# Peptides against a protein of PDB entry 2Q3Z: the designs that were tried, part 50

Target 1, 272 residues: chain A of PDB entry 2Q3Z
Amino acid sequence: YVLTQQGFIYQGSAKFIKNIPWNFGQFEDGILDICLILLDVNPKFLKNAGRDCSRRSSPVYVGRVVSGMVNCNDDQGVLLGRWDNNYGDGVSPMSWIGSVDILRRWKNHGCQRVKYGQCWVFAAVACTVLRCLGIPTRVVTNYNSAHDQNSNLLIEYFRNEFGEIQGDKSEMIWNFHCWVESWMTRPDLQPGYEGWQALDPTPQEKSEGTYCCGPVPVRAIKEGDLSTKYDAPFVFAEVNADVVDWIQQDDGSVHKSINRSLIVGLKISTKS
Target 2, 254 residues: chain A of PDB entry 2Q3Z as posed
Amino acid sequence: YVLTQQGFIYQGSAKFIKNIPWNFGQFQDGILDICLILLDVNPKFLKNAGRDCSRRSSPVYVGRVGSGMVNCNDDQGVLLGRWDNNYGDGVSPMSWIGSVDILRRWKNHGCQRVKYGQCWVFAAVACTVLRCLGIPTRVVTNYNSAHDSNLLIEYFRNSEMIWNFHCWVESWMTRPDLQPGYEGWQALDPTPQEKSEGTYCCGPVPVRAIKEGDLSTKYDAPFVFAEVNADVVDWIQKSINRSLIVGLKISTKS

## One batch from the design tools (peptide; made by RFdiffusion4, then SolubleMPNN)

Design b1_p12_6_s4 (from b1_p12_6, 5 letters changed)
Fold by OpenDDE base, seed 1:
Order: sequence, then structure tokens, then C-alpha cells
Structure b1_p12_6_s4 (fold): chain B 272 residues (1-272), chain A 12 residues (1-12)
Amino acid sequence: as target 1 above (272 residues)
Amino acid sequence: ERKIELHRPGVS
């Protein structure tokens, strides 16, 4: 996981799985130096360099920092996300073939955000950085991945009395979503939560005020232990959220629709 | 292939 430089990222849909080749390139010239720059421009370092550096021995701490710094939200992070197919002022997310060019562009342009990324780009760059820093990491693809915005573990759609959907683009399900899993111990948690930890660098929800996600034990997600830091409810919802259709009547009453439920979550973890 | 939002009415 640390040594692999070339791999594949899975995309498409659950019924039509696709993959693209990806150059993670964690051992290419200058990439480690760029990863160190990434750490040195993170908000925690800028606030207190000594404290930040003293905590870099913790994969938990570093993983969380990297999750936040791969996106440019809140900081001098690497990538700007965009999904509206308007990429004329940058690079289409679909055109990237590896992490190396992205990281080099970021560094060479004074740590200015690179336009543009989507989930697999965020995940792949995070994977490269974490591997550079000695943390075993893999890209994960989850098909029918939910984005829960109100922490109720539900993807809710509201309909009128005629069954017509009201309001678009609230909570959503992605055809696929990518994040990373990193192998680490969790001395900050109760025993048994060592192993794969989910980290999501795609800016979706804020965690402790920053667009970052994880690390959270994969075991905790599997067991439904949502009390474990970090961000267990959000990650749990990505893979296990229930879909609910609500029918709202004119009198204000709300009832569940009898529509067929959508199955959320089909996670594929690969060595890449 | 780009990430696409899926709404329940289009899937069910």
C-alpha cells in the first residue's frame, strides 16, 4: 500500500463498474518535499508550529490534517472541487491521470488551489500524500454513496400530495464516491479500533469547523458505533443511509411514501 | 466518468 505507485481507481456505477489508471507517484522526484510543504502551510502549523510538528508522529493527527489540506476549503489546500461541467478556466477533473502533476502544479504556483477536482481526484491526491508520509493508504470507491446533510442517517426526499418531488439537490446519492482508508492504530480510542480508518478529503461537510473527515475506524462503521471520532455518523451514512420519501399534504401532515427504497452503499476497497 | 447526483425519482 505504501510502495505501490501505479494503480486503478474504480468509477462508474454499481451495475457498470469502470476503472481508470492512476499514477500515485509517491516516490517521484520532489513529491515528498511537496507533501512536507503541505504540512507546513496547514492552519495548525501556522497557528503553532511547535505543537503541530510535535503531533506529526500521530497518523491520526496527520491523516486529519491531510484530509483537510487536500481540498482548498478553509486553507491553502491543493484542489478546488467542481461538478457542474464548467471547467474552461482550469483542468477538467476527468483529464487527470495522476497525483504528481496536481501536486507539482500546486507547489509551483505558490500553493494556489488547482482547478479542478472531484472525489476520485481528492482521494487519489490524499492517497499519494499519506503514502509519502509513511501511512499505508488505499483509495476506496463506494457506489450509491449517500451525502447526509443533517446527521439523521437518512436521505430524505419530500413530495407533494401528487407525488411530485419538492426541492432539488438537498441530500443526494452519488453514483459513486471515493475516499481513502489508512491503516493505523487508534490509541485515542478504546481498544479494538486499530486497522483501516476512513478519511474523506472531498469537501462535503465540516468537521470541527473544517472541511475534513476522519479518521474513523472502518470497524466502528461496520458495527454501527457512531460515538467514535471522527465523523462516524457521516461516514456511516455514506455507506448505510436509508432513503425516505415523504409526502406532505396541504394540511401539513407528512407520511412515508410506499415507493421502492434505494439501496445505499457498495464499497469496494482495492490496493490500487 | 464524472460524479453524478442521483435523485430517487430517477432511480426508482
Scores: peptide ipSAE 0.034, ipTM 0.710, DockQ to the pose 0.040
Fold by OpenDDE base, seed 3:
Structure b1_p12_6_s4 (fold): chain B 272 residues (1-272), chain A 12 residues (1-12)
Amino acid sequence: as target 1 above (272 residues)
Amino acid sequence: ERKIELHRPGVS
């Protein structure tokens, strides 16, 4: 995982799996230096450099920092996400073929956010950075991936009596979503949670005030241990959320319906 | 109802 520079990222849908080649390029010239710059501009370093540096031996700490810094939300991070198909003032997320150009652009423009990324771009850049820092990391694709905004493990749609969606429809299910898994021990947790840890650099929800996610043990998600830091409920919901329709009638009554046509979660990694 | 992630064209 650390040594492989070229790979594939899985996309498409559960029924029609696709992949793209991706150059992670963690050993290309200057990339490690850029990764170190990323650490040196993170908010924790800016607040207390000594404390930040003292914790860089922890892959748990570094992983969490990287998940936050790959997106530009809240900080001088690498990528700005955009999903509305309006990319004329930047680079289309679909045009990237590797992490190296993105990281070089970021650094060369004074750590100015690069336009634009989507989930696989965020994940791929995070994978590159983590590998550069010596953390075994892989990109993961989850089909029918849920985005739970209120940590209730449900994707909730509000509908009128005609079944039409009401409100902003902020909670959603992606046809696919990408994040990373990194191999590390978890001395900060009870025994047994060493191994693959999920990290999600796509800015979806704030964790402790910052758009970051994880690390959370894959084992904890599998076993349903939602008390495990970090962000277990959110990651659990990505792969396991139930979908609920709330149908409001004209008299103000509300009917709850389980939407069984929307099945959340189908996780694929290159190695299990 | 699903939010559709945009895909890289021509790749399968």
Scores: peptide ipSAE 0.040, ipTM 0.714, DockQ to the pose 0.032; fails the geometry check
Fold by OpenDDE base, seed 5:
Structure b1_p12_6_s4 (fold): chain B 272 residues (1-272), chain A 12 residues (1-12)
Amino acid sequence: as target 1 above (272 residues)
Amino acid sequence: ERKIELHRPGVS
């Protein structure tokens, strides 16, 4: 069980790891109540309260709900993501130092979305909520380097006719991504998939019509069992780099030289 | 500029 209320969120790159202090504050006054409100405003509850409540004993169900509700996409969720460095009408994602203030702001403003979050903020809030609900959870940071062939991202390299990389090697701007892993049994799956389950609250892709992700067994991802619910292919992609090498000719035409997926997974930082 | 963290390959 994860009882630590204060910790660090790891950022930066694999070569230059950075961290910020973070107050998860899962046991601070009123936070549990806010987490319960979060459940009570989720779309499934609004559609059928009885059914939703009957399923709240399942960490699989709750984890999936929380992953969707931490972001405000498609619902009355907590955080609005923004990545364009224009945060004047809210709070810069880089200024947050804990989950408690975010959750309190959300609740105190009638469950209006809080501006703004990015991946580590989404992950940290999700971690707080899940811990409040009794689900052991840790924040995971997956590192990559846009200028390194061992990156975990889709990297597009543009080369000239001589094979020389042009520009900054990659157009990717982010060298890390954060999500959470929660410990739970998976009675809905074949035996052996108990343990850490990946959940990603950052609104990236829809799963079953909602911006949510997981839970998916970390084991399934490691073993390449992409048939495992939920969202195994997506999470698998998060931990692998897809490298595309483009060769640009003098006439401006481009052709694909190499397209490969690199399994890296070497630079994941987890909170213990 | 590709504003991608760890998005699914092929997603911009």
Scores: peptide ipSAE 0.028, ipTM 0.690, DockQ to the pose 0.113
Fold by OpenDDE base, seed 4:
Structure b1_p12_6_s4 (fold): chain B 272 residues (1-272), chain A 12 residues (1-12)
Amino acid sequence: as target 1 above (272 residues)
Amino acid sequence: ERKIELHRPGVS
């Protein structure tokens, strides 16, 4: 989880699992230096360099910073996310084969955001950075992954009697989503939450005003302890949200669909 | 493969 530079990232769907090879390249020339630059341009450093530096011994702190800095939302972060299949002014997320080129492009262009990333790209870059910084990290793929935007642990669809979707569909279930898990102690929490911590660098929801997510103990998610920091409800929803399919009749009555076959969450932790 | 929303049958 620190030494391996080559690995695989799982993609596809729950029924048709795929993978791509990925070069994490955490030991390639200059990559560590780029990771340090990433820390030095983070908003917390810019606000108070001394305080930021003093906290870099904490993998909790660093993990959260990296989660925010891998995306370019609200800062000088590495990657711009895009999902609309319009990538002509950059690099298609599907074209990347490793983190090294992304990080080098970012640094070499004055820490200008790299176009473009999607979840596995964000996760992979975060994995590289965290490994560079000595934090054991793995990429995780979750199939049928929920994006809960209102923290109610529900993904709701609305349809008319003909099965047509009504209104704007903001919340969604992704065929797959990737994030990272990092191994660290949690001295900021009650005992027992050391171990794997989920971090999600894909800009989905803001956490304390910044597009970042975690770290949150995987144990807390497993046990349903949603009070623990950081972002437990969101991460919990990714793997456990209930899907509600509403059907509205002409008379205005609403009832739940009988179709309850969709299961949110099938997590695969990578070995590399 | 792209990250896409998983659509249930009959839902567009």
Scores: peptide ipSAE 0.034, ipTM 0.704, DockQ to the pose 0.041

Design b1_p12_7_s1 (from b1_p12_7, 5 letters changed)
Fold by OpenDDE base, seed 3:
Structure b1_p12_7_s1 (fold): chain B 272 residues (1-272), chain A 12 residues (1-12)
Amino acid sequence: as target 1 above (272 residues)
Amino acid sequence: GTQQLPIGEKPP
């Protein structure tokens, strides 16, 4: 998980699983240096360099920093996300074949955000960076991945009497979503949560004021321990959320309906 | 690769 430079990232949908080859390239020339620059431009370093550096021995701390810095939200991070198919002023997320070009572009343009990424691009870059820093990391794909915005473990749709979605569709389910899992001990938690930790660099929700996510023990998610830091409810919802339709009736009343046709979560972990 | 999309939606 540290030594592998080439791998595959799973995409598509639960019914039509696809994969693409990806060059993580963590040992290519200059990539480690770029990863160190990434750490040195993070907001915590800029605020207090000594404190930030003193904590870099912790993969928990570093993982959380990397999760935040791979996206350009809130900081001088690497990638700008875009999903509206308007990529003419940058590179289409679908065009990337590896992390190296992205990281080099970022550094060579003065740590200016690279256009554009989607989930697997964020995840892949994070995977490269974490591997460079000696943290065993793999890309994970979750099909029918929920984005819970209000931390209630539900995806809620508001519908009129005809079943048409009303208002802003803020909550959603992705056909697929990618993040990373990193192997680390968790001395900051109760015993038993060492091992794979989920980290999500795609800017979806803020965690403690920053667009970052994790690390959270995969075990905690599997066992439903939502009290574990960081961001257990959000990650849990990505793989386990229930879908609810709130249907307005003619008289103005609202009916709650469980949507059983939308099944959240089908996670695939990779060996590369 | 394939674009990430909300379920039930097509690429814009």
Scores: peptide ipSAE 0.354, ipTM 0.820, DockQ to the pose 0.565
Fold by OpenDDE base, seed 1:
Structure b1_p12_7_s1 (fold): chain B 272 residues (1-272), chain A 12 residues (1-12)
Amino acid sequence: as target 1 above (272 residues)
Amino acid sequence: GTQQLPIGEKPP
């Protein structure tokens, strides 16, 4: 989880699992230096360098910073996400074969955002950076992964009287989603929450005003302790959300129906 | 790799 430079990332769907080879390359020349640059351009460093540097011994702090800096939202972060299949002004997310080229492009272009990434690209770059910084990290894939936007642990679809989905489907379920899990102690929490911590660098929701997510103990998610920082409800929903259909009738009444055909969450943790 | 898609949507 620190020493392995090559691995596989799982993709596809729950029924048709696929994988791609990925070069994390955390020990390749110049990559550690780029990771340090990433820390030195983060908003917390720019605001107060001394305070930021004093906290870099905490994998909790560093993990949260990296989660925010792997995406270019809100800061000089590494990757711009795009999902509309229009990648002509950059590199298709599907073209990347490793983190090294991405990080080098970012640094060599004056820390300009690299176009483009999707979830596994964000996760893989975060994995590289965290490994460089000595934090044991793995990429995880969750099939049928939910994106809950209003923190109610539900994916809600609005339907007409005929069952047709209405609206823009802002809340949704991905065929797959990738993030990372990092091994660390949690001295900021009650005993027992050490171990794997989920971090999600794909810009989905803001946490404390920044597009970042975690770290949150995997144990807390498993046990349903949603009060545990950081972002437990969101990560919980990614793997455990229920799907609800709100069916509007002609008279204006609304019927709530549990959608049992859409099962959220099938998490696979990588072995390397 | 395979594109990340909302469930129910088909890749191009």
Scores: peptide ipSAE 0.360, ipTM 0.829, DockQ to the pose 0.579
Fold by OpenDDE base, seed 4:
Parts: structure tokens; sequence; C-alpha cells
Structure b1_p12_7_s1 (fold): chain B 272 residues (1-272), chain A 12 residues (1-12)
């Protein structure tokens, strides 16, 4: 989880699992230096360098910083996400084959955001950075991954009498979503939450005002401990949200239906 | 790789 430089990232759908090869390249020339630059341009460092540096011995702190800095939201982060298939002014997310080129581009262009990423690109870059910093990390793929926007642990669809989805479809389920899990102790939590911690660098929701997510103990998610820092409800929803259809009838009545055909969450952890 | 998409949707 630290030494492996080449691996696979799982993609596709729950029924049709695919993978791509990925070069994490955490030991390639200059990559560690880029990771250190990433830390030195983070908002917390810019606000108070001494405080930031004093906390870099904490993988909890560093993990959270990295989750925020891998995306360019709110800071001079690495990647700009895009999902609309308009990639002409950059690189298609599907074109990347490794983290090294992304990180080098970012640094070489004065820490300007690299266009473009999607979930696995964010996750892979985060994985590289965290590994560079000595934090055991793996990429995780979750099929039928929920994006809960209102923290109610539900994905809610509004449908007309014909079953057609109405509205802006803000809440949604990804065919797949990738994040990372990092191994660390959690001295900031009650005993027993050491081990794998979920971190999500894809800019989905803000955590304490910044597009970052985690670390949250995988154990906490499994046990349903939503009080656990950080972002347990969001990560829990990614893998466990229930789907609800609100069906409006012609008379204006609304029927609530639990969608049991769509099961959120099928998580695959990688070995490399 | 494959695009990340909402379930039931396809690339534009």
Amino acid sequence: as target 1 above (272 residues)
Amino acid sequence: GTQQLPIGEKPP
C-alpha cells in the first residue's frame, strides 16, 4: 500500500465491472517534492505556516489536507473535475494513465489546476500523494455510489404519474465512485477506530467549508456510527443510502415508494 | 477509462 507504484482502478458498473491500469508512481523523480509543494500551498499553511507544519506529523491532519488539495475547489489544488464530456480545453479524464503526469503538470504550470478529472483520477492522485507521504493508501471503488446532498441518508427521486423523474436530479447515484482508504491511528477518536480511513478527494460536498472528505474510520461506517469525524454521514450514505421515489399523482397527491431495485453500494478495495 | 455517470444516464 506504500510500495506499489502500478495497479488497477475499478470502473464501470456493478453488473459490468471494468478496470484500468494506473501508474501511481509515488517514487518517481520529483513526485515527493511535488507532494511537499502541495502541502506548502494549502490554505492552512498560507494562514498559519507554523501551525500547519506542526500538524504534519498527523496522518489524520495530512489526509484531510490532501483530500482538499487534490481538487482545486477552494484552493490551489491539483485537479478540476468535469463530467459534461466537454474536455477540449484540457485532457479528458479518461485519457490519464497515471498520477505522475498530472502532478508534474500541476507543479510545472505554477500550481494551476489540471483539466480534467473525475472520481478515479482524484482518488488515484490522492493515493499517490498519501503514499509519498508515507501513509498506506489504496483506491476504493464503490458501485451504485450515492451522492447525498442534504445529509438525510436518502437518495430521493421525484416522479410523475408515469414514473418519469422530475426536477433537476440533484441527488443522484453514480454508476461508480472512487475514493481512497488510508491506514492510520485515530488518537482524536475513541479507541478502536484505528485502521482504514476513508478519504474522498472528489469535490462532492463541503466539509467544514472546504471540499474535502474524511478521514472517517471504515469501521464507523460499517457500524453506523455517524458521529465519528470526519464526514461519517456523507460516506455512510455513499455506501448505504436508501432510495426513495416520491410519485406525484394527477390529483396532487404524493406517494412515497422505497426503491428496492436499486441497491446503493458495492465497495471493492484494491490490494495495490 | 469509463466515465463516471449518474445511473441511467449516458455521456452527452
Scores: peptide ipSAE 0.359, ipTM 0.831, DockQ to the pose 0.574
Fold by OpenDDE base, seed 5:
Structure b1_p12_7_s1 (fold): chain B 272 residues (1-272), chain A 12 residues (1-12)
Amino acid sequence: as target 1 above (272 residues)
Amino acid sequence: GTQQLPIGEKPP
């Protein structure tokens, strides 16, 4: 996982799985230096360099920092996300073929955010950075991936009496979503949670005030231990949320309906 | 398309 520089990222939909080739390039010239710059511009370093540096031996700490720094939300992070098909003032997320160009652009422009990324771009860059820092990491794709924004483990749609969705669909399901899993011990947790840890660098929800997510043991998610740091409920919901329709009638009454047609979660992990 | 989209939406 650390040594692989070329790979594939899964995209598309649950019914039509696709993949793209991706150059992670963690060993290309200057990439390690860029990863170190990424650490040196993180808010924790800027606040207290000594404390930040003293914690960089912890994959848990570093993973959480990288998750936050791959996106430019709240900091001098790498990528700006955009999903509205208006990419003319930057690079279309679909145009990237590797992490190296993104990281080089970021560094060469004074750590200015790179336009633009979507989930797989965030995940791929995070994968590159983590691998570069010696943390075994793989990209994960989850089809029908839920974004729970109110931490109730549900995706809730509000509908009128005709079944038409009302509102802005802020709580929604992606056709696919990508994040990373990193292998690490968890000395901060009880025994048994070593292994793959989910980290999500796509800015979706704030964790402790910052757009970052994880690390959370994949085992904890599988077993439903939602008390496990970090962000277990959110990651759990990505792969296992139930969908509920709230149907409002003209008289103001509301009917709750479980949507059994929308099945959340089909996770694919890469072998390298 | 390869774009990430909410379910039910089609790529432009």
Scores: peptide ipSAE 0.373, ipTM 0.826, DockQ to the pose 0.557

Design b1_p12_7_s2 (from b1_p12_7, 6 letters changed)
Fold by OpenDDE base, seed 2:
Structure b1_p12_7_s2 (fold): chain B 272 residues (1-272), chain A 12 residues (1-12)
Amino acid sequence: as target 1 above (272 residues)
Amino acid sequence: GDLQLPIGEKPP
């Protein structure tokens, strides 16, 4: 998980699983230096360099910083996300074959955000950075991955009497989503939560005011301990949200219906 | 690679 530089990232859909090769390249020339620059431009360092540096011995702290810095939201982070198929002013997310080029571009252009990324790109770059920093990390793909925006563990759709979705579809289920899991102890938590920790660098929701997510123990998610920091409810919802249809009738009445045809979550953990 | 896309939904 630290030594492997080449691997695969799973994509596609639950019914049609695909994968792409990816060069993580954590040992390539200059990559570690770029990772250190990433730490040195993070908001916490800029606020208090001494405090930030003193905490870099904690993989929990570093993981959270990296989760925030891989995306360019709120800071001088690495990647700008885009999902509208308009990539003419940058690089298509689908064209990347490794993390090295992304990180080098970011550094070489004065830590300007690289255009563009989607979930697997964010995850892969995070994986590279964390591995560079000595944290065992793997990319994870979750099919039918939910994005809960209001922290109720539900994906809610409003529909008319004919079942047609009304208004903007703010909450959504991705065909697939990628994040990372990192191995670390959790001295900040009760015993038993050491091991794999989920971190999500794709800018989906803010955590404590920053677009970051985790680390949260995979065990906590599995056991449904949503009180565990960080961001357990959000990560839990990604893999286990229920889908609810609110059906409005002509008379103004609303009927709640559980959509059992939409099953959230099918997680694949990788070895690389 | 594949584009990350929202899942299309069917009426209940």
Scores: peptide ipSAE 0.027, ipTM 0.670, DockQ to the pose 0.409
Fold by OpenDDE base, seed 5:
Parts: C-alpha cells; sequence; structure tokens
Structure b1_p12_7_s2 (fold): chain B 272 residues (1-272), chain A 12 residues (1-12)
C-alpha cells in the first residue's frame, strides 16, 4: 500500500461499476517535500509549530491533518471542490490522471488551491500524501453514498403530495463517493481498533470546526460503535443510512415513509 | 472519468 504508485479508482454507479487508472506517484521527485510543506502550512502548525511537530509521529494526528489539508476549506489546503459542471476557470476534475500534477501545481503556485476536485480527486491526493508519509493507505469507493448533515443517520427527503422532492436536496446520496482507509494503531482508543481507519478529505461536514473526517476504525463502523473518535456517526451514515421520505399533504399533515428503493452503501476497497 | 453526482441526476 505504501509502495504502489499506480492504481485504479472505482467510479460509475452501483449497477455500472467503472474504474480509471491513477498515478499516485508518492515517490516521484519533490513529492515528499510537498507533503512536508502541506504539514507546515496546516493551521495547527501555524498556531503552535512545536506542538504540531511533536505530534507528527502519530498517524492518527497526521491522518486528521491531511484529511483537512487536502481540501482548501478553512486553510491553505490543496483542492477546491466543485460539482456544478462549471470548470472553465480551472481544470475539470475528470482531467486529472494522477496526484503528482495536482500537488506540484499547488506548491508551485504558493500553496494556492487547485481548481478543481471531486471526491476521487480528494481521496487520491490524500492517498498519495499519506503513503508518502509512510502510512499504508488505499482508496475506497462507496456507491450510493449518503451525506448525512444532521447526524441522525437518515437521509431525509421532503416531498409534496405528488411525491416531488421539495428543497435543495442538501442531504442526499451520491452515485459514488471516494475516501481513504489508512492502516494504523489507535493508542487513543481501547484495544481492538487497530487496523484500517477511514479518512474522508472531501469537504462534506465539519469535524471539531474543520472540514476533515476521521480517522475512525473501520471495525467501529462495522460494529456500530458510533462513540468512537473520530466522526463515526457520519462515516457510518455514508455506508448505512436509511432513507426516509416526509410526504406533506395539502392540509399540512405529514406522512413518514421509509424508502426501501434507495439502498445506501456498496463499499469497494482496492487491493493496493 | 465519471463525475460524482447526486442519485437521479444524469451526467452532463
Amino acid sequence: as target 1 above (272 residues)
Amino acid sequence: GDLQLPIGEKPP
């Protein structure tokens, strides 16, 4: 997982799984230096360099920092996300074929955010950075991936009496979503949670005030231990949320309906 | 590559 520089990222949909080749390139010239710059411009370093550096031996700490720094939200992070198909003032997310060019662009332009990324780009860059820092990491794709924004483990759609969705669908399900899993011990937790840890660098929800997510033990998610740091409820919902339709009638009454047609979560992890 | 889209939306 650390040594592999070439790989595939899964995309498409649950019914039509596709993949693209990706060059992670963690050992290419200058990439390690860029990863170190990424650490040196993170808000925690800028606030207290000594404290930040003293914690860089912890994959838990570093993973959380990288999760936050791969996106440019709240900091001088690498990528700006965009999902509205308007990429004329940058690079289309679909144009990227590897992490190296993205990281080099970021560094060469004074740590200015690179336009643009979507989930797999965020995940791939995070994977590169984490691997470069010696943390075994793989990209994960989850089809029908839920984005729970109110921490109730539900995806809620509001519908009129005709079944038409009302509102902006801010709480929604992606056709696919990518994040990373990193192998690390969890000395900050009770025994048994070592192993793969989910980290999500795509800016979806704030965690402790920053757009970052994880690390959270994959085991904790599987077993439903939602008290486990970090961000277990959110990651759990990505792969296991229930979908509920709130149907409002013309008289103002509301009917709750469980949507059994929308099945959240089909996770694929890469072998390398 | 494929764009990440909300379910129900067609790729551009």
Scores: peptide ipSAE 0.350, ipTM 0.828, DockQ to the pose 0.580
Fold by OpenDDE base, seed 3:
Structure b1_p12_7_s2 (fold): chain B 272 residues (1-272), chain A 12 residues (1-12)
Amino acid sequence: as target 1 above (272 residues)
Amino acid sequence: GDLQLPIGEKPP
């Protein structure tokens, strides 16, 4: 998980699983240096360099920083996400074949955000960075992945009497979503939560004011321990949220309906 | 690769 430079990222849908090859390239020339630059431009370093550096021995701390810095939200991070198929002023997310070009572009343009990424691009870059920093990391794909925006472990749709979705449809389910899992001890938690930790660099929700996510023990998610830091409810919802339809009737009343046709979560972990 | 899309939507 540290030594492998080439691997596969799973994409597609739950019914039609596909994969793409990806060059993580953590040992290619200059990549480690770029990863160190990434740490040195993070907001915590800029605020207090000594404190930031003193905490870099903690993979928990570093993982959280990397999760935030792989996206360009809130900081001088690496990637700008885009999902509207308008990529003419940058690179289509589908065009990337590895992390190296992305990281080099970022550094060579003065740590300017690289256009564009989607979930697997964010995850792959995070995987490269974490591996460079000596943290065993793998990319994970979750099919039918929920994005819970209000921390109630539900995906809620508001519908009229004809079943048409009303409003902004802020909450959603992705066909697939990628994040990373990193192996680390959790001395900041109760015993038993060492091992794989979920980290999500795709900017979805803010955690403590920053677009970052995790680390959270995979075990905690599996066991439903939502009290564990960081961001357990959000990650739990990605793989376990229930879907609810709020159906407005013609008389103005609202009916709650459990949507059993939308099944959230099918997680695949990789060996590379 | 594949674009990440909301469920029910098709690639553009």
Scores: peptide ipSAE 0.412, ipTM 0.896, DockQ to the pose 0.580
Fold by OpenDDE base, seed 4:
Structure b1_p12_7_s2 (fold): chain B 272 residues (1-272), chain A 12 residues (1-12)
Amino acid sequence: as target 1 above (272 residues)
Amino acid sequence: GDLQLPIGEKPP
């Protein structure tokens, strides 16, 4: 989880699992230096360098910083996400074959955001950075991954009388979503939450005002402990949200229907 | 690779 430089990232769908090769390249020339630059341009460092540096011995702290800095939201982060299939002014997310080129581009262009990433790109870059910093990390793919926008642990669809989804579809389920899990102790939590911690660098929701997510103990998610720092409800929803259909009838009445055919969450962790 | 898409949507 630290030494492996080449691996696979799972993609596709729950029914048709696919993978792509990925070069994490955490030991390639200059990559560690870039990771250190990433830390030195993070908002917390810019606000108070001494405090930031004093906390870099904590993988909890560093993990959270990295989750925020891998995306360019709110800071001079690495990647700009885009999902509208318009990549003409950058690189298609599907074109990347490794983290090294992305990180080098970011640094070489004065820490300007690299266009473009989607979930697996964010996750892969985060994985590289965390590994560089000595934190055992793996990429995780979750199929039928929910994006709960209002923190109610539900994905809610509004449908007309014909069953057609209405509205802006702000809440949704991804065919797949990738994030990372990092191994660390959690001295900031009650005993027993050491181990794999979920971190999500894809800018989905803000955590304490910043597009970052985690670390949250995988154990906490499994046990349903939503009080656990950080972002347990969001991560829980990614893998466990229930789907509800609100069906409007001709008479204006609304019927609530639990969608049992759409099962959120099928998580696959990698060995490398 | 595959695009990340909402369930039910097709890649371009």
Scores: peptide ipSAE 0.397, ipTM 0.886, DockQ to the pose 0.582

